# Ledger of designs, part 19: peptides against a protein of PDB entry 3LCN

Target 1, 96 residues: chain A of PDB entry 3LCN
Amino acid sequence: QYTENLKVIVAEKLAGIPNFNEDIKYVAEYIVLLIVNGGTVESVVDELASLFDSVSRDTLANVVQTAFFALEALQQGESAENIVSKIRMMNAQSLG

## One batch from the design tools (peptide; made by RFdiffusion4, then SolubleMPNN)

Design b1_p12_7_s3 (from b1_p12_7, 5 letters changed)
Fold by OpenDDE base, seed 3:
Structure b1_p12_7_s3 (fold): chain B 96 residues (1-96), chain A 12 residues (1-12)
Amino acid sequence: as target 1 above (96 residues)
Amino acid sequence: GLGSAGIKAKLA
């Protein structure tokens, strides 16, 4: 089970969203919960869109897709630390 | 949208 590592990874991705005034830990926890309970990219995006109308659907889709790719990476043996580092760099580039 | 408050309500 990669639940705890995935929460950290998703939180890092969410931290890159500018002007996102939400509880990052709770949002990350909820995204992971939806995924491990059988959610798809489409269904999770739909759920998040209903909660966060201040964030574009494309941005939400990017976050969710990152979560699914991260889960696959974890399952293939990549460390959570490496995944977090990559996302942090991507966030910095997006803000630059 | 209800935001994080909506999530907290769903998980309560």
Scores: peptide ipSAE 0.458, ipTM 0.909, DockQ to the pose 0.914
Fold by OpenDDE base, seed 4:
Structure b1_p12_7_s3 (fold): chain B 96 residues (1-96), chain A 12 residues (1-12)
Amino acid sequence: as target 1 above (96 residues)
Amino acid sequence: GLGSAGIKAKLA
């Protein structure tokens, strides 16, 4: 239902990770797939941690938690554009 | 880890 918008949102969040040399589209798609198939924050983070050694667990947790919150926001009627804008601003404020 | 290459294999 909200999977396509969620993919865009997660991709925006991933784009804020410094030195993350991965296919953002596929990573975002995979995160959303895990979520819609019943994944929890912990289980999705565990899966991602096994795939990405260069990204801290805290960073991965932040990405995944953002995805879950974004999904709820979408369900409550917030636009994907608005959510993406918030994430973009947060990315711009991040240092290191 | 396998990174996005591992994901691509799973999504294919």
Scores: peptide ipSAE 0.460, ipTM 0.907, DockQ to the pose 0.949
Fold by OpenDDE base, seed 1:
Structure b1_p12_7_s3 (fold): chain B 96 residues (1-96), chain A 12 residues (1-12)
Amino acid sequence: as target 1 above (96 residues)
Amino acid sequence: GLGSAGIKAKLA
């Protein structure tokens, strides 16, 4: 089961969004819940877009796609620590 | 959108 690690990973990605004044851990938990309950990239983005008007659809799509890629990486045997480190570096380099 | 408050409402 990868849900707990995925929550940590998604939270790290959300933390990179500038001026995102939401409960990051709670949003991450919700995203993971949607994914494990059969959500697709499109359906999860649609759900988040309905909730967060101040965040661009492209930014939301980037978060959701990262979550799906991270889930695949976990299933392939990559450690959560390695994935979090890569996301942290990407957050630091982001122009958004 | 309602943000995190909206999520809480959906899960209530």
Scores: peptide ipSAE 0.459, ipTM 0.910, DockQ to the pose 0.808
Fold by OpenDDE base, seed 2:
Structure b1_p12_7_s3 (fold): chain B 96 residues (1-96), chain A 12 residues (1-12)
Amino acid sequence: as target 1 above (96 residues)
Amino acid sequence: GLGSAGIKAKLA
């Protein structure tokens, strides 16, 4: 399915968080795991907030919402490459 | 929070 592409996309989004000193690929994998196992924006944010207290809840919500939007975009036929490019441009504008 | 270490612990 779209799991592997979504991991790449989420990793790109996480890479935009300033001073985020975590294993990006591992965190991305965990987020995708939570989503494919029925997580909602709220439940995934709650889980991440319990693990990463150095990141604001709003920033976490932005990451998670991006993941859900990306999944929908993939399902609608948008390429992972295009989604990653958009996120990269957004990261350059800062994430907070 | 426990960070990535916390994730590893949850998945162990």
Scores: peptide ipSAE 0.456, ipTM 0.909, DockQ to the pose 0.819

Design b1_p12_7_s4 (from b1_p12_7, 6 letters changed)
Fold by OpenDDE base, seed 3:
Structure b1_p12_7_s4 (fold): chain B 96 residues (1-96), chain A 12 residues (1-12)
Amino acid sequence: as target 1 above (96 residues)
Amino acid sequence: GGGSEAIKKKLS
């Protein structure tokens, strides 16, 4: 299972959100939990939007979609380290 | 923040 690697990946993505005053570790854990329990992009975004009204729905959708793409990449054999590196570079280009 | 606190409750 890829849950632990996915938590790290999602945490890296969340760290790119400016002025996000939440516990990154817990938010990442929750997103992964929702996904492995059958959540869809839409349902997970809806849940997060209800919790974080200071973050735009588009930003939340970007985070969630990244999580799903990362899960697929892991399943296809890409390393967590490579995925994290890509996300870090994307964060540096801006997220908001 | 409040969202994280709500999540902590959901994870418990």
Scores: peptide ipSAE 0.514, ipTM 0.920, DockQ to the pose 0.609
Fold by OpenDDE base, seed 5:
Order: structure tokens, then C-alpha cells, then sequence
Structure b1_p12_7_s4 (fold): chain B 96 residues (1-96), chain A 12 residues (1-12)
């Protein structure tokens, strides 16, 4: 399915967070795990907020919403490469 | 960081 591609996409989004002192690969894996197991935007944000108090809730919500939109885009036939490119451009204007 | 360590424990 789209699990592995979504991990790459979420990792790219997380890489845009300045001063994020965490293992991006593990965080991306955990976010995708929560989503594919029925998590909602709200429940996933709540979980991440409990883990990363140094990141604003708005920033976390932006990451999670991006993941859900990316999953829908993948299901609609958009390539992971195109989605990553869009996120990379957005990261040029750093999150915060 | 601490958050990633907590995730590792949750995934175990």
C-alpha cells in the first residue's frame, strides 16, 4: 500500500521544522502507524503534543494535516516524488 | 531526543 511512501513524505515535512532535535525517521514511522490504525487529526496531534512539548500544537497540526492530505493524494494517483517536491518547496519557508 | 526515545518504547 502507501505506508512506505507516506513515511517518506511525513519525514520530509518534519525536516522543515527548525531546531527539531528528534529522530525524524522514528517520528514519521509513528505518525503513519497512528494514521493507518484509525487515528484522527485530533487524536494524532494530541499524542504528538504529549511527546514534543518544544513544538507548537499548530506546527504539529500542520504536519498531521499534511500527512492526511498526502495519503489522499497517493490514493488519487499522485506520485510520492511530486508530493515530496511540493513539501520541500513549502519547507523553504520554515515552519514555526 | 526524549520524544523519540519515548516512541521507541511505545513501539517495543
Amino acid sequence: as target 1 above (96 residues)
Amino acid sequence: GGGSEAIKKKLS
Scores: peptide ipSAE 0.511, ipTM 0.919, DockQ to the pose 0.593
Fold by OpenDDE base, seed 2:
Structure b1_p12_7_s4 (fold): chain B 96 residues (1-96), chain A 12 residues (1-12)
Amino acid sequence: as target 1 above (96 residues)
Amino acid sequence: GGGSEAIKKKLS
């Protein structure tokens, strides 16, 4: 399916969070796992909020919503490379 | 961090 590409995409999004002192690979893997097992934006945010108290709920919601949008984009035929490029540009803008 | 460690336990 799209799980491996989605992990890469979510990892790119997480990399844009300043001062995020966590293993990006494991966090991305967990987010994708929750999504493919029927998680909603709300339930996934709740789970992540219980793990990362130093990250705002708004930031977590932004990451999770991006993951859902990316999954839809993959299903509609957009390449993982193109999605990653868009996220990288958004990360650069948010850091500026 | 602590969150990642908790995730590692959940995935194990």
Scores: peptide ipSAE 0.514, ipTM 0.921, DockQ to the pose 0.610
Fold by OpenDDE base, seed 1:
Structure b1_p12_7_s4 (fold): chain B 96 residues (1-96), chain A 12 residues (1-12)
Amino acid sequence: as target 1 above (96 residues)
Amino acid sequence: GGGSEAIKKKLS
């Protein structure tokens, strides 16, 4: 029930990756698909690492962990807008 | 990029 909001949140997180020449919406959709179909942090990172060799494994892990934390936050009642705002601020402060 | 193209195939 949080799938669509999670896609928006993950897309915002992906937008913070410098020089990431991929379709953000497609990547976000795929990450959420993997998560809702039983993916773990490790299995989703492994899948993404096989697709994006130019992005460090640590960066991919950060994206995936953020997605899982965001899902928990949504389930705890935090608004998608608030989560997106936090991620946007973190992206602005990131060194890449 | 190439990753997105691969994802498109997986989502199709």
Scores: peptide ipSAE 0.513, ipTM 0.921, DockQ to the pose 0.609

Design b1_p12_8_s1 (from b1_p12_8, 8 letters changed)
Fold by OpenDDE base, seed 2:
Structure b1_p12_8_s1 (fold): chain B 96 residues (1-96), chain A 12 residues (1-12)
Amino acid sequence: as target 1 above (96 residues)
Amino acid sequence: GSGTEGIKKKLE
């Protein structure tokens, strides 16, 4: 599957959250775990919101939706490197 | 952070 690539992609997205003092890799792994075990956007957002109350629900939703979009992109043949590059650019833009 | 620890607890 695309589990390992998705972990990298989600980690890149999480790295764009300002003042997010969590283990990025571990959180990314957990998000991917929830998704591959049948989580939906709503259920994963709810789970993360219960864990990270210092992050807005909108931000969490953005992370989760990005993960689902990335998974779809991987399944459609887009390279992980290309997806990561897009996210990195988006992170940089969001800081401005 | 505390959220990470929360995840660890859920996976125990």
Scores: peptide ipSAE 0.544, ipTM 0.923, DockQ to the pose 0.557
Fold by OpenDDE base, seed 4:
Structure b1_p12_8_s1 (fold): chain B 96 residues (1-96), chain A 12 residues (1-12)
Amino acid sequence: as target 1 above (96 residues)
Amino acid sequence: GSGTEGIKKKLE
């Protein structure tokens, strides 16, 4: 299973959200927990939206979809390091 | 933040 790698990946994605004053590691762990327990993109986004009203729904959806894509990438053999690197570059180019 | 605290409450 790829839960630990996915936590790192999701944390990197969350770190790209400007003015996000939350425990990044803890939020990442929660997102992964929801996913491995059968959450869908929609249900996880709904959950996060209820918790983080200062973050746009589109931003939250982007985070969650990234998590699902990352999980698939891990299953297809891509390294966690490569995925994190791509996310970091995307964060650097993000417009909030 | 308050969101993190919200998660903690849900996991109690």
Scores: peptide ipSAE 0.535, ipTM 0.920, DockQ to the pose 0.579
Fold by OpenDDE base, seed 1:
Order: C-alpha cells, then structure tokens, then sequence
Structure b1_p12_8_s1 (fold): chain B 96 residues (1-96), chain A 12 residues (1-12)
C-alpha cells in the first residue's frame, strides 16, 4: 500500500548520490521491488553492490536503510511529502 | 548506465 510513495522517497535519496549516471526512477522501482519481495537490508545492499560498483558500499547501505526507515515512518502515519522534504535537506548538505 | 542495464536483464 506504500509502494508508490516509497518509490518517490527512494528516488529522492538516490538523487543525492554524486556522479550517479543511472535511471533514478528505474533504480528506485527496483529497490522497492526487492524490499516488497522479502529483501533484507543485507540482501538488497549485496544486490546493489553487484550492479553499482562505482558507489561505495556505505552509500548503498545508507540508501537501503533509508528505504526501510521510510517504510516504517509511512506505517506510523508520517506523510510521504514530509519524508521527502527531510531527505532533500540531507541531500543538500551531503558531502561529495 | 550499466547498472540500469543490469537491472533490465534481471527483469527479462
């Protein structure tokens, strides 16, 4: 029920990765697909690391953990707009 | 990018 909101949230998080030359929306959709099909933080990070070797494992882990935290936040009643705003602020102050 | 292409192949 939170799939579409989670895709938007994950896309916002991915947009903060410098020099990430990938289809952000498509990658976000894939991450959400992995999560809703039973992926764990570890298994999803492993999958992404196999696909995006130019991105550090720590950065990938940060993206994935953010997705899981966002899902919990949505379930607790926080709006997608508020979650996106928080991520956007974090992206703006992120180091390259 | 190549990662996106990798995803596409996995979803075929």
Amino acid sequence: as target 1 above (96 residues)
Amino acid sequence: GSGTEGIKKKLE
Scores: peptide ipSAE 0.541, ipTM 0.922, DockQ to the pose 0.584
Fold by OpenDDE base, seed 3:
Structure b1_p12_8_s1 (fold): chain B 96 residues (1-96), chain A 12 residues (1-12)
Amino acid sequence: as target 1 above (96 residues)
Amino acid sequence: GSGTEGIKKKLE
C-alpha cells in the first residue's frame, strides 16, 4: 500500500515546522495511522491540536491537508520521490 | 517532547 511512502512524505512536511521539538518519525506514523483508520481533515487536526498546543491550528491543518493530497497523488501514480521534492521546496519557501 | 509522549500514552 501507500502507508510507508506517506509516512516519509508527512515526516518531510513536519520537518519544515520551525522549533518543532518532537519525534518527527513517530508523529508522522501517528498521523498516517489516523488517516488510514478513517480520520478526516477535521478530526485529525482536532487530535493533533490537543497534543501540540505550541503549533498553530492553521499549521497543523496545512500538514494534514498535505497528507491527504499526497495520498491522492500516490493513488494517481505520482512517485513518492516527486512529492517529497515538492514539499522540500515548499518548506524552503515558508516564512514560519 | 510532551506531544510525542501523549501519543505513546494513547497507543498503550
Scores: peptide ipSAE 0.537, ipTM 0.921, DockQ to the pose 0.556

Design b1_p12_8_s2 (from b1_p12_8, 6 letters changed)
Fold by OpenDDE base, seed 5:
Structure b1_p12_8_s2 (fold): chain B 96 residues (1-96), chain A 12 residues (1-12)
Amino acid sequence: as target 1 above (96 residues)
Amino acid sequence: GGGTEEIKKKLE
C-alpha cells in the first residue's frame, strides 16, 4: 500500500545518479516490484547490475538500501514528502 | 536505454 509513494522515493534517488540514461519511472517501478515480491538487497542489486552495467554495484546497492529504509520509514509513519526531501538534499550534496 | 527496454519486456 506504500508502493506508489515508494516509487516516487526511488525515482528521486535514481535522479541523483549522473549520466543515467534510463527511464527513471520504469526503473523505479521495477525496483519496487522486486522489493514487494520478496527481493533482498542482494537479489535486487544482482538484477539491476545485470541491466545497468555502467552503474557501479555500490551505487546500485545504495539505491536499493535507500528503498528498503524508505519503506520502513513509511511504515513507521514518516511522510513521503519528508523522505523525498532528504533524498533530494543528499543528491544535491553528491560528488557525482 | 537498453536496460529500460529489457525491463519493459520483463513487465509484459
Scores: peptide ipSAE 0.613, ipTM 0.939, DockQ to the pose 0.607
Fold by OpenDDE base, seed 3:
Structure b1_p12_8_s2 (fold): chain B 96 residues (1-96), chain A 12 residues (1-12)
Amino acid sequence: as target 1 above (96 residues)
Amino acid sequence: GGGTEEIKKKLE
C-alpha cells in the first residue's frame, strides 16, 4: 500500500545525486520492487552497485537506507509529502 | 545510461 509513495520518496533522494545520468523514475521503481520483495539494505546495494559503477557504494547505501527509513515512517503515519520535503531539504544541504 | 536499460529489462 506504500509502494507508490515510496517510489516518489526514493526518486526525490536519487535526484540529489550529482551527475547521475540514469532515469530516476525507473531506478526508484526498481529499488522499491526489490525492497517489497524481501530485499535487505545489503542485497539492494549489491544489486545497484552492479548497475551503477559511477556512484559510490556509500552513496547507494545512503539511498537504500533512506528508503527503508521512509517505509517505516509511512507505516507510523507520516505523510509522503512531509518525507519528501525533508529529503529535498537534505539534498539542498548535502555536499555530495 | 546502461543501468537504466538493464533495469527496464528486469522489470519486464
Scores: peptide ipSAE 0.619, ipTM 0.941, DockQ to the pose 0.620
Fold by OpenDDE base, seed 2:
Structure b1_p12_8_s2 (fold): chain B 96 residues (1-96), chain A 12 residues (1-12)
Amino acid sequence: as target 1 above (96 residues)
Amino acid sequence: GGGTEEIKKKLE
């Protein structure tokens, strides 16, 4: 299992959302919880959309999809450090 | 924010 690494990765992705006035660690923990308990991209996005109406659905979908891709990458042997670095660079390049 | 508070409830 990669729960703790995934929390760190999701937190890094959330940190890229401008003006996001929520506790990043709590949100990351919740997203990971939903995923490891069988959530799908659609179901997790729906849940988050009900919680954060100030964030666009596209942004939420981007976060959730990143989490699923990261989980697969971890399972395929990529290091958490490499994944975090990629996300950090993507955050810096984002127009939002 | 409010979302965090709602998450706290769900994590209980």
Scores: peptide ipSAE 0.615, ipTM 0.940, DockQ to the pose 0.612
Fold by OpenDDE base, seed 1:
Structure b1_p12_8_s2 (fold): chain B 96 residues (1-96), chain A 12 residues (1-12)
Amino acid sequence: as target 1 above (96 residues)
Amino acid sequence: GGGTEEIKKKLE
């Protein structure tokens, strides 16, 4: 399926968070795990908020929603490379 | 950070 591509995409999104002192690869893997195991935007945000109190809930929600949108985009046939490129551009002009 | 360590445990 799209698990590995989604991990790369989520990692790129997380890389845009300033002063994020967590292992991006592990966090991305965990987010994808939660999603493929039936997590919702709300439940995944709640889980991440319990882990990262230094990151705003809005920023976490943005990351999680991006993951769900990316999964939909992959299912619709968009390449992982295109999705990553879009996220890189967003990271360059945003703080989260 | 501490979140990563907790995630490591959850991924086991």
Scores: peptide ipSAE 0.620, ipTM 0.941, DockQ to the pose 0.599

Design b1_p12_8_s3 (from b1_p12_8, 6 letters changed)
Fold by OpenDDE base, seed 3:
Structure b1_p12_8_s3 (fold): chain B 96 residues (1-96), chain A 12 residues (1-12)
Amino acid sequence: as target 1 above (96 residues)
Amino acid sequence: GGGTEAIKEKLA
């Protein structure tokens, strides 16, 4: 299972959100939990939107979609390190 | 923040 790697990846993505006053590790853990328990992009976004009203729905959707793409990439054999590097570069360009 | 606290409750 890829849950631990996915937590790291999602945490990296969340770190790109400006002025996000939440515990990144807990939020990443929760997102991964929702996904492995059958959540969809829509249902996970809905859940997060109910928790973080200061973050736009589009930003939340971007985070969640990244998580699903990352999970697929892991399953296809891409390393967590490569995925994290890509996300870090995207964060540097902008997220919000 | 409040979201984190809510998550902690859900994970408990």
Scores: peptide ipSAE 0.593, ipTM 0.936, DockQ to the pose 0.579
Fold by OpenDDE base, seed 5:
Structure b1_p12_8_s3 (fold): chain B 96 residues (1-96), chain A 12 residues (1-12)
Amino acid sequence: as target 1 above (96 residues)
Amino acid sequence: GGGTEAIKEKLA
């Protein structure tokens, strides 16, 4: 399905966080796992906030919201490459 | 970092 593409997309979003001292692939995998198992924006943000106290809740919420929007875009036929490109442009202005 | 390690524990 869209799980693998979503992992790539979320990883690109996480790469925009400055001074993020975590394994991006692992974090992206975990976020996608939570989403596909019925997580909501709020519940996933709460989980991430408990794990990453050095990242603001607003930044985490931005990452999670992007993931949900990306999943909907994939389901509607947008390519993962296009979504990644949009996120990369947004990352040009670093999160924080 | 510590968050990654915590995730590894949760997935183990």
Scores: peptide ipSAE 0.588, ipTM 0.934, DockQ to the pose 0.596
Fold by OpenDDE base, seed 2:
Structure b1_p12_8_s3 (fold): chain B 96 residues (1-96), chain A 12 residues (1-12)
Amino acid sequence: as target 1 above (96 residues)
Amino acid sequence: GGGTEAIKEKLA
């Protein structure tokens, strides 16, 4: 029910990773797929770590935890637009 | 990159 909004949110989070040479849309789609199919923070991080050896586990964990928090926020009634705005601001701060 | 290609294969 929140799959498409979560893809947009995760894509925004991934866009904040410097020197990330992957297709953001495909990676976001895959992360959301893993989550909606019962993945945990640990199992999703393990899967992503096997795919992206140039990204630290801490960075991957941050992305995945953000996705889980965003899903909960959507379920509690927060708009996707508001969540995206928060992530965009956090990305800007991390790049500064 | 290689991760994207691997994902494409998994999603196919």
Scores: peptide ipSAE 0.587, ipTM 0.935, DockQ to the pose 0.622
Fold by OpenDDE base, seed 4:
Structure b1_p12_8_s3 (fold): chain B 96 residues (1-96), chain A 12 residues (1-12)
Amino acid sequence: as target 1 above (96 residues)
Amino acid sequence: GGGTEAIKEKLA
């Protein structure tokens, strides 16, 4: 139900990673797919770590945890636009 | 990069 909004949110979070030479939309889609298919924070981080060795595990964990928090926020009635806005502000404080 | 290509294969 919230998959499309979650993709947008995760993409915004990924955009905060400096020097991330990957297609953000594809990565966001994959993260959401893993989550909706029963992935945990740990299992999704493990998968991403195997794909992106140039990104720290802490950074990947931050992205994944944000996705899970965002999903809960969406379910509780918060708008995707509001969540994206918050993430954009956090990105401005630097990531990675 | 290579991660994206790997993901494309996984999503196919």
Scores: peptide ipSAE 0.592, ipTM 0.936, DockQ to the pose 0.601

Design b1_p12_8_s4 (from b1_p12_8, 7 letters changed)
Fold by OpenDDE base, seed 1:
Structure b1_p12_8_s4 (fold): chain B 96 residues (1-96), chain A 12 residues (1-12)
Amino acid sequence: as target 1 above (96 residues)
Amino acid sequence: GGGTEAIKKKLS
């Protein structure tokens, strides 16, 4: 499976959230756990919104959708390194 | 933060 690579990818995405005072690796692991256990975009966003009220719902939705897109990209043969690189570049130009 | 701690409780 792609769970370990997906954890790295989600962690990179979370690192782009300004003033996010949480354990990035731990939160990434939790998001991946929810996804592989049948979570939908909506259900995972709802869960995260209940945990992180200081982060906008749109930002949380962006993180979750990125995770699902990344999973599809991995399944299509794109390397984790390439996906991480793209996310890092997007984080660098994001306004938060 | 508090969110991380809440996750820890859910996974315990």
Scores: peptide ipSAE 0.580, ipTM 0.933, DockQ to the pose 0.585
Fold by OpenDDE base, seed 4:
Structure b1_p12_8_s4 (fold): chain B 96 residues (1-96), chain A 12 residues (1-12)
Amino acid sequence: as target 1 above (96 residues)
Amino acid sequence: GGGTEAIKKKLS
């Protein structure tokens, strides 16, 4: 139900990673797929770590945790646009 | 990069 909105949200979060030479849309789609198929924060982080060795585990964990929180927020009635706006602001404040 | 290519295969 919220998969498409979650893809947009995760993509916005991924856009904040500096020097991330990957297709953000595909990565976001994969993260959401793992989550809706029963993935946990730990299992999804492990999968991403195996794919992106140049990204710190902390950064990957931050992305995945954001996805889980966003899904809960969507289910509680928060709009995707509002969630994206928050993430965009956080990205702008990030030191890398 | 290589991660994207791996994902493309997994999603296919």
Scores: peptide ipSAE 0.582, ipTM 0.934, DockQ to the pose 0.608
Fold by OpenDDE base, seed 3:
Formats: sequence, C-alpha cells, structure tokens
Structure b1_p12_8_s4 (fold): chain B 96 residues (1-96), chain A 12 residues (1-12)
Amino acid sequence: as target 1 above (96 residues)
Amino acid sequence: GGGTEAIKKKLS
C-alpha cells in the first residue's frame, strides 16, 4: 500500500486550512487509517465533521476527496513528490 | 486541540 506517502500528502493538504489548531500529523494519520479500513468519502467526512466543528463541511470534504484522488494517482504511478507539489501550489492560491 | 485529543481517545 501507499499509506506512508498518503499521510504526507494529507498532511500537506491539512496545512492549508487557516487557523486549524490541531496536530496535523496525527490527524493525517487518522484520516489514512479510516480510508484503509474501508472508509468512504461520506463516512470519513462525517467522522471529521464530528471532531472539528470549527472547520466547514465543504473544507473537510475537499481534504478527504484530495486523499482519495491522491491514492488513485499513487496507484497509477504518479510520485508522492509531484502530488505534494501540486497541493502546495493549491494551498498557496486558496482553499474552498 | 480538542479534536486531536478526541482521536487519541478513540484509538486508546
């Protein structure tokens, strides 16, 4: 699997959320854990929404969807470094 | 934050 690379990717995405007062590495690890244990976009978003009421559901959905897209990209051969670079550029522009 | 602590409890 690509769990370690996915943790790094998700952490980069979370780092783009303004005023997110949480342990980013720990949250990223939890998101990946939920995904590899059969979570869906909907179920993972629901879980995160119950934990982080200061973050909009749309923002959480954007993070989770990015994780699923990144996993697909990794499986198709894209490097983790390239994916992280893309996310970093997106964070610099704006989040949803 | 409280969310991180809640996760720790779920995994314990």
Scores: peptide ipSAE 0.578, ipTM 0.933, DockQ to the pose 0.577
Fold by OpenDDE base, seed 5:
Structure b1_p12_8_s4 (fold): chain B 96 residues (1-96), chain A 12 residues (1-12)
Amino acid sequence: as target 1 above (96 residues)
Amino acid sequence: GGGTEAIKKKLS
């Protein structure tokens, strides 16, 4: 399915968080795992908030919502490359 | 970081 592309997309989003001292690829993999196993925006945000207390809940919610929107976009036929490009543009403004 | 390590423990 779209799990591998979603991992890349989520990793790109996480890379936009300043001073995020974590393994980006590993965290992205974990987020995707939670989503494909039935996680909701709320439950995934709660999990991440418990793990990364140095990142604001709003920032984490932004990451998770982006992942869900990206998954829908992939299912609608949008390429992973296009989605990554959009995220990269948003990252240029940096996450707060 | 600590969060990554915590995930590793959850999945181990």
Scores: peptide ipSAE 0.577, ipTM 0.932, DockQ to the pose 0.591

## One batch from the design tools (peptide; made by RFdiffusion4, then SolubleMPNN)

Design b2_p13_1_s1 (from b2_p13_1, 6 letters changed)
Fold by OpenDDE base, seed 2:
Structure b2_p13_1_s1 (fold): chain B 96 residues (1-96), chain A 13 residues (1-13)
Amino acid sequence: as target 1 above (96 residues)
Amino acid sequence: EIEKLKEEIKKLL
């Protein structure tokens, strides 16, 4: 349940990146895979940066950090719906 | 700056 919810959450975060020209679902799935298999913020960012030169390292770090905190929130009992809603608001704030 | 973002995310989630 956490895996699928986290994919949705990460995809929502990626959707807020301006001019992001990658498959959002694929990238979200890949991020979650790396996290579930023991990745750290640093190692996941390094992996993503090696694959996606068009996205800044800071942007990637922001996405990955969000994913880790979202996972923690899920584990603490927060609903995926609430987390997605918060991310939508964050996206709107960054783009607004 | 990244640390600031991290803390803000931590507060929101």
Scores: peptide ipSAE 0.056, ipTM 0.642, DockQ to the pose 0.027
Fold by OpenDDE base, seed 1:
Structure b2_p13_1_s1 (fold): chain B 96 residues (1-96), chain A 13 residues (1-13)
Amino acid sequence: as target 1 above (96 residues)
Amino acid sequence: EIEKLKEEIKKLL
């Protein structure tokens, strides 16, 4: 239902991570898979940390938390486009 | 702190 939009949103968030050397689409898909199958912030972060040691746990937590709140926003009726735009702005601010 | 980060993200999304 919201899975495809959530993948796009998570991918946008991942794109803001400097020197992220993993496949963004793969990681986004995996995060969404874990969430829709009942993962929590903690369990998803633990899973990601076990697979991708190139990024800090704090960075992973930021991504996962963003995903959960994005899902909530989607469920509340906010458009994926609006959410992506917000994340893009956040990414730009982090780079500046 | 994870809870603080949650609150920040919640405000933005």
Scores: peptide ipSAE 0.056, ipTM 0.646, DockQ to the pose 0.028
Fold by OpenDDE base, seed 3:
Structure b2_p13_1_s1 (fold): chain B 96 residues (1-96), chain A 13 residues (1-13)
Amino acid sequence: as target 1 above (96 residues)
Amino acid sequence: EIEKLKEEIKKLL
């Protein structure tokens, strides 16, 4: 359940990236896969950076950090709906 | 800055 919710959450974060030229659902699924299989922030960012050169490393780091904190929030009982809403707010703030 | 952003994310989530 947390895996599927995390995919939705990460996809929402990716949707906020301007000029993102990758399949959002695919990338979100891959990030979650790396995290649940023991990836760290650093190792996941390294993997993504090696595969996707259309997105800056800093942007990737922001996405991955969000994913890890979202997972912690889910495990502590926060709803996926609430987390998604917060990310939408962050996306709007980033865009101006 | 990534650290500042991390702190903001941690507070929000």
Scores: peptide ipSAE 0.056, ipTM 0.639, DockQ to the pose 0.027
Fold by OpenDDE base, seed 5:
Structure b2_p13_1_s1 (fold): chain B 96 residues (1-96), chain A 13 residues (1-13)
Amino acid sequence: as target 1 above (96 residues)
Amino acid sequence: EIEKLKEEIKKLL
């Protein structure tokens, strides 16, 4: 359940990236897979950077950090819908 | 800068 919710959350975060050329659902799924298999922020960012060099490392780090914090929020009982809404607001306010 | 991002995300989530 957490994995599926996290995929949705990460996808929302990825949707906020300007000029993102990759399949959002695929990337979100891959990020969650890496996290579930014991990845750290650093190792997941490294993996993503090796695959998607068109996206800045800072942007990737922001996505991955959001994923870990979202996972914590889910574990604390916050709904995926609430988290998605917050991220959507963040995306709208982002200046790049 | 990464730490700043973490702080912003923590405020949001």
Scores: peptide ipSAE 0.054, ipTM 0.641, DockQ to the pose 0.027

